# Peptides against a protein of PDB entry 3JWR: the designs that were tried, part 340

Target 1, 323 residues: chain A of PDB entry 3JWR
Amino acid sequence: TRELQSLAAAVVPSAQTLKITDFSFSDFELSDLETALCTIRMFTDLNLVQNFQMKHEVLCRWILSVKKNYRKNVAYHNWRHAFNTAQCMFAALKAGKIQNKLTDLEILALLIAALSHDLDHRGVNNSYIQRSEHPLAQLYCHSIMEHHHFDQCLMILNSPGNQILSGLSIEEYKTTLKIIKQAILATDLALYIKRRGEFFELIRKNQFNLEDPHQKELFLAMLMTACDLSAITKPWPIQQRIAELVATEFFDQGDRERKELNIEPTDLMNREKKNKIPSMQVGFIDAICLQLYEALTHVSEDCFPLLDGCRKNRQKWQALAEQ
Target 2, 298 residues: chain A of PDB entry 3JWR as posed
Amino acid sequence: TRELQSLAAAVVPSAQTLKITDFSFSDFELSDLETALCTIRMFTDLNLVQNFQMKHEVLCRWILSVKKNYRKNVAYHNWRHAFNTAQCMFAALKAGKIQNKLTDLEILALLIAALSHDLDHRGVNNSYIQRSEHPLAQLYCHSIMEHHHFDQCLMILNSPGNQILSGLSIEEYKTTLKIIKQAILATDLALYIKRRGEFFELIRKNQFNLEDPHQKELFLAMLMTACDLSAITKPWPIQQRIAELVATEFWEQGDQVGFIDFVCTQLYEALTHVSEDCFPLLDGCRKNRQKWQALAEQ

## One batch from the design tools (peptide; made by RFdiffusion4, then SolubleMPNN)

Design b2_p27_3_s4 (from b2_p27_3, 16 letters changed)
Fold by OpenDDE base, seed 3:
Structure b2_p27_3_s4 (fold): chain B 323 residues (1-323), chain A 27 residues (1-27)
Amino acid sequence: as target 1 above (323 residues)
Amino acid sequence: DELLEAALEEARARLDEETFALVEGYL
């Protein structure tokens, strides 16, 4: 395609030029081509292209295929969300120095998972999928959409001309797919809530050890969530704009719940209760985000900008909730 | 089903209604 030719022939700017090592990164001003160039740079600077013998054209095609398999009519859970999740992962690995704590296969899996974790997202949550009796709800009992996202990820990885993992051994390939699956499934916040207590307790007791395979898996799950929720850490103008996209998608679901399911939406999904957004954001930060970024900062102090951003946005949301 | 239900129950037990709704929105 013309898009593939343009991407494959383009000079890829440095990570410094693209600012993709910054936790404060914004994609708002970037074209789709520039987001793809950023993604190539992430793979290159994490040594994934070299270490796993990725062909440049295959990587370009894969990136464009992943981007194409996000829906354009979804306000938040689209390519830009996946791209921002991957950028936060890249920043956490590089600027946050987490790269030094992980294997190349784990890094490869996390980056693929971050880009793929919401593939074919339909702009509705697992509860809606279940209540609407969607065919996917018959295939999976829990984490319905996350299983679907992984299935889409696997489909793309195995598609002709998209096989970025073709340079891996059979064992490396199996290991990578296992980690990708676990990482995508970890983006189900229900699973995060279930597992986070163990992670926080290990940190609190100073018993956290990444050499333990179980603790490694737990950390990768927490890191995925930290990147997935990273919008909450962004500078206030970015945070506010992303929160509007989230609200738009949730209100669209609420409208569908009324129309298609004949149910009254929760306050989060109810456009008539938009005045509750600031207080809900404060509650979300306190209940979900703060402890995660605190724990992540304990694993690597260079991740502090995520925690600091989260704290600053809490203050901003609290001030709005008091108006 | 059991894992999701258990996770949701745990979330409900730990979060107020407004916060839980927000979490559930991201689920």
Scores: peptide ipSAE 0.164, ipTM 0.743, DockQ to the pose 0.689
Fold by OpenDDE base, seed 5:
Structure b2_p27_3_s4 (fold): chain B 323 residues (1-323), chain A 27 residues (1-27)
Amino acid sequence: as target 1 above (323 residues)
Amino acid sequence: DELLEAALEEARARLDEETFALVEGYL
């Protein structure tokens, strides 16, 4: 395609030029081509292209395939969300110095997972999928969308001309896929809530050890969630704009719940209760976000900008809630 | 299903009603 030819022939700017090591990064001003170039740079600077002998054209095709399998009519859970999740992962690995704590296969898996974790998202949550009796709800008992996202990820990885993992041994390939699956499934916030207590307790007791395979898996799950929720850490103007996208998608779901399911939406999904957004954001930060970024900062102090951003945005949302 | 139910039950036990509803919206 013309898009593939353009991407494959383009000079990829440095990570410094693209600012993809910055926790304050915004994609709002970037074209789709530039987001793809950023993604190439992430793979390159993490040494994934070299270490796993990726063909440039295959990587370009894979990136474009991932991008095209996000829906354009979804306000928030689209390519830009996946791209921002991957960028936060890249920043956490580089600027946050987490790269030094992980294997190359784990890094490879996390980057693929971050880009793929919401593939074919439909702009509705798992609860809606269940209540609407969607066919996907018959395939999976829990984490319905996350299983679907992984299935889409696997489909793309195995598609002709998209096989970025062809340079891996059979054992490396199996290991990578296992980590990708675990990482994507970990983005289900229900699973995060269930598992985070173990992680926080290990940190509190100073017993956290990445050499333990179970603790490694737990950490990768927490890191995925931290990147997935990283919009809450962005500079206030960026945070506010992203919150509007999230609200738009939630209100669209609420409208569908009224129309299709004949139910009253929750306050979060209710367009008529938009005035509650600031207080809900404070609640979300306190219940879900703060402890995660505190724990992540404990693992690597260079991740502090995420925690600092989260705290600053809590203050901003609280001020709005008091008006 | 059992894993999700257990996670939701744990969330309900730890969060107030409004916060739980908020989290459930993101699930």
Scores: peptide ipSAE 0.170, ipTM 0.781, DockQ to the pose 0.629
Fold by OpenDDE base, seed 1:
Structure b2_p27_3_s4 (fold): chain B 323 residues (1-323), chain A 27 residues (1-27)
Amino acid sequence: as target 1 above (323 residues)
Amino acid sequence: DELLEAALEEARARLDEETFALVEGYL
């Protein structure tokens, strides 16, 4: 396609020029082409292109295929969310120095997972999918959308001309797919809530050991969640704008719940209760976000900007809740 | 199903109503 030709022929700017190593990064000013260029830079600077012998054209096609499989009519869970998740992963790996703690296969899997973790998202949560009796709810009992996202990821990876993993051995391929699946499934906040206690306790007791396979898997899951929720860590003007996108999508679901399911939406998804957003954000930060970024900072002190951003935004939301 | 129910039960036990509703929005 013309888009593929344009991307494949374009000069890829440095990570410094693109500011993709910054935890304060914003994509708002970037074109779709520039987001694809940023993605190429992430693969290159993480040494994934070299180590796994990726062909440039195949990588470009894969990126465009991933982007194409996000819906444009979804306010938040679109390509830009996936891209920002991947950018936070990149920043955590580079600036946060987590790269040195992981294998190349784990890094490869995490980057693919971050870009793919919400593929074909419909702008509704698992509860809506279940209550609407969607066909996907018949296939999976839990983490319905996350299983679908992984299925979409696998489909793209196996599509002609998109096989970025063709340079891997059979064992490396199997390992990579396993980690991708685990990482995508980990973005279900229900699984985060279930597993986080073990992670926090290991850190509290100073017993956390990345050489243990179970603890490694647990860490990768926590890191995925930290990147997926990273909007809460952004500079306040960026945080506010992203919160508006999230609210828009939730209100759209609430409107559909009224119309299609004949139910009253929760306050979070009720367009008439937007005045409760600040207090809900404070509660969400306290219950879900703060401990995660504290724990991540204990694993790597260079991840502190995520924690600091989260704390600053909590204060901003609290101030709005008091008005 | 069992994993989700266990997570929701934990969330209900530990979170206030508004925070639980917010978490449920992401579930």
Scores: peptide ipSAE 0.170, ipTM 0.752, DockQ to the pose 0.711
Fold by OpenDDE base, seed 2:
Structure b2_p27_3_s4 (fold): chain B 323 residues (1-323), chain A 27 residues (1-27)
Amino acid sequence: as target 1 above (323 residues)
Amino acid sequence: DELLEAALEEARARLDEETFALVEGYL
């Protein structure tokens, strides 16, 4: 209640002051309160508060509820990751000019999805959950955690005093939830790998059309992935620090795999293989990231800073891999 | 289910073993 009162009474700085339109944005120096203020500004400047008649106190409570439902003992997949994903979405919408290509409901859904996409993440991947025979693995056959994240998102949205969607019609509400679910599920990289070929081919053939509902859904999925992976685009000092957080979480999983499952972890999750991180980062950029940011930049040229950042970080990682 | 299996098969077909292992880490 005190945290809510403090947030609700606080003056929300401008997007310019908060630098949340910058693709180079870092949250490292921000307090939890400041991250919540940034989030309020994102909703306000995207006209979501006005267009969907959000009550300020309800929005504040919802933001704090989302933040509270990320685990503090997880190195990377925590509130700060979700916040940075949402900030990249905001920057792509504003500075990247993607806002003009989307409906207000799509923008609303994407921002909620970005903030919610990793809710209650346990610091382990879907493979670990499946192999450990966790109860969640009995509920879902694929995208286990992403389904759980959506379930958590829905729980919060329906919780008393957190109903930021109460101003929507029934049809708008259904549409928004559908897009949120699709966007959260799209953050499963397995689904990204499966679907990206269609997107890249449409771009290559100059057949990409956002007026087609299937292509729109495909684009929203690709945009979510681009924001989820946006750490790879950040200025080198920021990228290095985030890579350390990712490595910490992966090594923690690898340690648990040894202890709990009696298996040897993969190199990515093996604490003894730290020296392979630079080459693995190059491989990750080449296999997953570059084509995505190239295609996104083709849809909107103003997203070029993401591609440029990714290319620069590839060069930095390659230089380290050669030492 | 079929979508995930197909994604893994596609990843194995298109990526070398080292990059595939990287992708699996994020899955």
Scores: peptide ipSAE 0.182, ipTM 0.770, DockQ to the pose 0.606

Design b2_p27_4_s1 (from b2_p27_4, 13 letters changed)
Fold by OpenDDE base, seed 5:
Structure b2_p27_4_s1 (fold): chain B 323 residues (1-323), chain A 27 residues (1-27)
Amino acid sequence: as target 1 above (323 residues)
Amino acid sequence: MAAKEAGLAALRAARLDDVIEAWREAE
């Protein structure tokens, strides 16, 4: 395609030029092509292209395929969200110095997972899928959408001309897919809530050890969640705009709940209750976000900008809630 | 905000009533 040709022929700017190592990164000003270029740079600078002998054209095609399999009519859970998740992962690996703590396969898996973790998202949560009796709800009992996202990821990885993992041995391939699956599934916030206590306790007791396979898996899950939620850490103007996108998507779901399911939406998904957004954001930060970024910062102090951003945005939302 | 409903569901499943209450109070 013309798009593929353009991408494959383009000079890929440095990570510095693209600012993709910055935790404060924003994609708002970037074209789709530029987001793809950023993605190439992430793979390159993480040595994934070299270490796994990725063909440039195949990588380009894969990126475009991933992008194409996000819906454009979804306000928040689209390619830009996935891209920002991956960028946060990249920043955490580089600027946050987590790269040195992980294997190449883990890094490969995390980056693929970050980009893929919301593939074909429909702008509705698992609860809606379940209540609407969607066919996907028949396939999976829990983490319905996350399983679907992984299925989409696997489909793309195995599609002709998109096989970025073709340079891996059989064992490496299996390992990578396992980690990808675990990472995507970890983005189910329900699973995060179930597992985070173990992680926080290990941190609190100074017993956290990445050499332990179980703890490694746990850490990768927490890291994925931290990147997935990283919008809450962004500079305030960026945070506000992202919050508007999230609200839009939630309100769209609420409207559908009324129309299609004949139910009253929750406050979060009720467009008539916009005035509650600030207080809900404070609650979300306190209940879900703060402790995660604190723990992550404990693992790597260079991840502090995420925690700091989260704290600053909590203050901003609290101020709005008091008005 | 995007993950709040999932969070609440997760908290319910985890029986973290204190956190749930905190969220409700914030709403």
Scores: peptide ipSAE 0.020, ipTM 0.548, DockQ to the pose 0.089
Fold by OpenDDE base, seed 1:
Structure b2_p27_4_s1 (fold): chain B 323 residues (1-323), chain A 27 residues (1-27)
Amino acid sequence: as target 1 above (323 residues)
Amino acid sequence: MAAKEAGLAALRAARLDDVIEAWREAE
């Protein structure tokens, strides 16, 4: 395609020029082509292209295929969300120095998972999928959408001309797919709530050890969630704009709940209760976000900008809630 | 207890029922 030819022939700017190592990064001013170029740079600077012998054209095609399999009519859970999740992962690995704590296969899996974790998202949550009696709800009891996202990821990875993992041995391939699956499933907040207590306790007791395979898996899950929620850590002007996108998508779900399911939406998804957004954001930060970024910062102090950003945004939301 | 209740209220507002159930089961 013309798009593939343009991407494959383009000069890829440095990570410094693209500012993709910054935790304060924003994609708002980037074209789709520039987001694809950023993605190539992430794979290159993490040594994934070299270590796993990725063909440039295949990588370009894969990136475009992933982008194409996000819906454009979804306000928040689109390509830009996946791209920002991957950028935060990249920043955490590089600037946050987590790269030195992980294997090349784990890094490869995390980057693929970050880009793929919401593939074919429909702008509705698992609860809506269950209540609407969608066919996917019959296949999976828990983490319905996350299983679907992984299935889409696997489909793309196995598609002709998109096989970026063709340079891996059979054992490396199996290991990588296992980690990708675990990482995508970990983005289900229900799973996060179930598992986070073990992680926080290990950190509190100073017993956290990445050499333990179970603790490694737990850490990768927490890191994925931290990147998926990273919009809450962004500078306030960026945070506000992203919050508007999230609210738009939630209100769209609420409207569909009224129309299609004949139910009154919850406050977060109720278009008539916009004034409650600040207090709900404070509650979300306190319940879900703060402890995670505190624990992540304990593992790597260089991740402090994520925690600092989250704290600053909590203060801003609290101030709005008091008005 | 207050922080948990506030968190649960926020999750209820989002209809994250599976998350709420997971939280209740985990504690």
Scores: peptide ipSAE 0.029, ipTM 0.717, DockQ to the pose 0.782
Fold by OpenDDE base, seed 3:
Structure b2_p27_4_s1 (fold): chain B 323 residues (1-323), chain A 27 residues (1-27)
Amino acid sequence: as target 1 above (323 residues)
Amino acid sequence: MAAKEAGLAALRAARLDDVIEAWREAE
């Protein structure tokens, strides 16, 4: 395609030029081509292209395929969300110095997972899928969409001309896929809630050890969630704009719930209750986000900007809630 | 406790029932 030719021929700017090492990064001003260039830079600067002998054209095609398999009519869970998740992962690995704590296969898996974790997202949550009796709900009992996302990821990875993992040994390939699956599944907040207590306790007791395979897996899951939710850490103008996109998608689901399921939406998905957004954001930060970024910062102090951003946005949302 | 309730309310508002249930079971 013309798009592939343009991407493959383009000079890839440095990570510094693209500012993709910044936790404060925003994609709002970037074209789709520029997001793809950023993605190439992430793979390159993490040594993934070199270490796993990725062909440039194959990587370009894969990126474009991943992008294509996000829906454009979904307000938030689209390519830009996946891209921002991956950028946060990249920033956490580089600026946050998490790279030094992980293997190349883990890094490879995390980056692929971040880009792929919401593939073919439909703008509705697992609860909606279950209640609507969607065919996907018959395939999986839990983490329905996350299983679907992984299936889509696997499909793309195995598609002709998209096989960015072809340079891996059989064992490396198996390991990578395992980690990708675990990482994508970890983006189910239900699983996050279930597992986070163990992580926080290990941190609190100063017993956290990445040399332990179980704790490593746990950390990768927490890191994925931290990147997936990283919009909450962004500078306030960015946070506010992203929150509007999230709200739009939730309201769209609420509208569908009324129309298709004949149910009253919950407050978060009810467009008539927009005035509750600030207080709900505070609640979300307190319940879900703060402890995670605190714990992550304990693992690597260089991840502090995520925690700091989260705290600052909490204050901003609280101020709005009090108006 | 207040933070948990607020968080649960936020999750309920998002119809994240599975998340809510997981939270109730885990904490």
Scores: peptide ipSAE 0.127, ipTM 0.779, DockQ to the pose 0.824
Fold by OpenDDE base, seed 2:
Structure b2_p27_4_s1 (fold): chain B 323 residues (1-323), chain A 27 residues (1-27)
Amino acid sequence: as target 1 above (323 residues)
Amino acid sequence: MAAKEAGLAALRAARLDDVIEAWREAE
């Protein structure tokens, strides 16, 4: 395609020029082409292209395929969300110095997972899918959408001309797919809630050890969640804009709940209750986000900007809630 | 409001029933 030719022929700017190592990164001013270029740079600077012998054209095609399999009519869970998740992963690996704690296969899997974790998202949550008796709800009992996201990821990876993992041994391939699956499934907040207590307790007791395979898996899951929720850590103007996108998508679901399911939406998905957003954001930060970024900062102090950003945004939301 | 109550309220508002259930099971 013309798009593929343009991407494959384009000069890829440095990570410094693209500012993709910054935790404060914003994609708002980037074209779709520039987001693809950023993605190439992430793979390159993490040595994934070299270590796993990725063909440039295949990588370009894969990136475009991933981008294409996000819906354009979804306000938040689109390519830009996936891209921002991957950028946060890249920043955490580089600036946060987490790359030194992980294997190349784990890094490869995390980056693929970050880009793929919401593939074909429909702008509705698992509860809606279940209540609507969608065919996907018959395939999976829990983490319905996350299983679907992984299925889409696997489909793309196995598609002709998109096989970025062709340079891996059979063993490496199996390991990578396992980690990708676990990482995508970990983005289900229900699983996060179930597992985070163990992670926090290990840190509190100074018993956390990445050399333990179970603890490694747990850490990768927490890291995925931290990147998935990283919008809450961004500078306030960026945070506000992303919060508006999230609200838009939730309101769209609420509208569909009224129309398709004949139910009254909950407050977060009710357009008439937009005035509750600031207080709900404070609650979300306190219940879900703060402890995670505190724990991540304990693992790597260089991740502090994520925690600091989260704290600053909590103050901003609290101020709005008091108005 | 306790941070937990505010968090639960936010999750309820989002109809994240699976998350709420997971939270209850984890306590």
Scores: peptide ipSAE 0.146, ipTM 0.785, DockQ to the pose 0.764; fails the geometry check

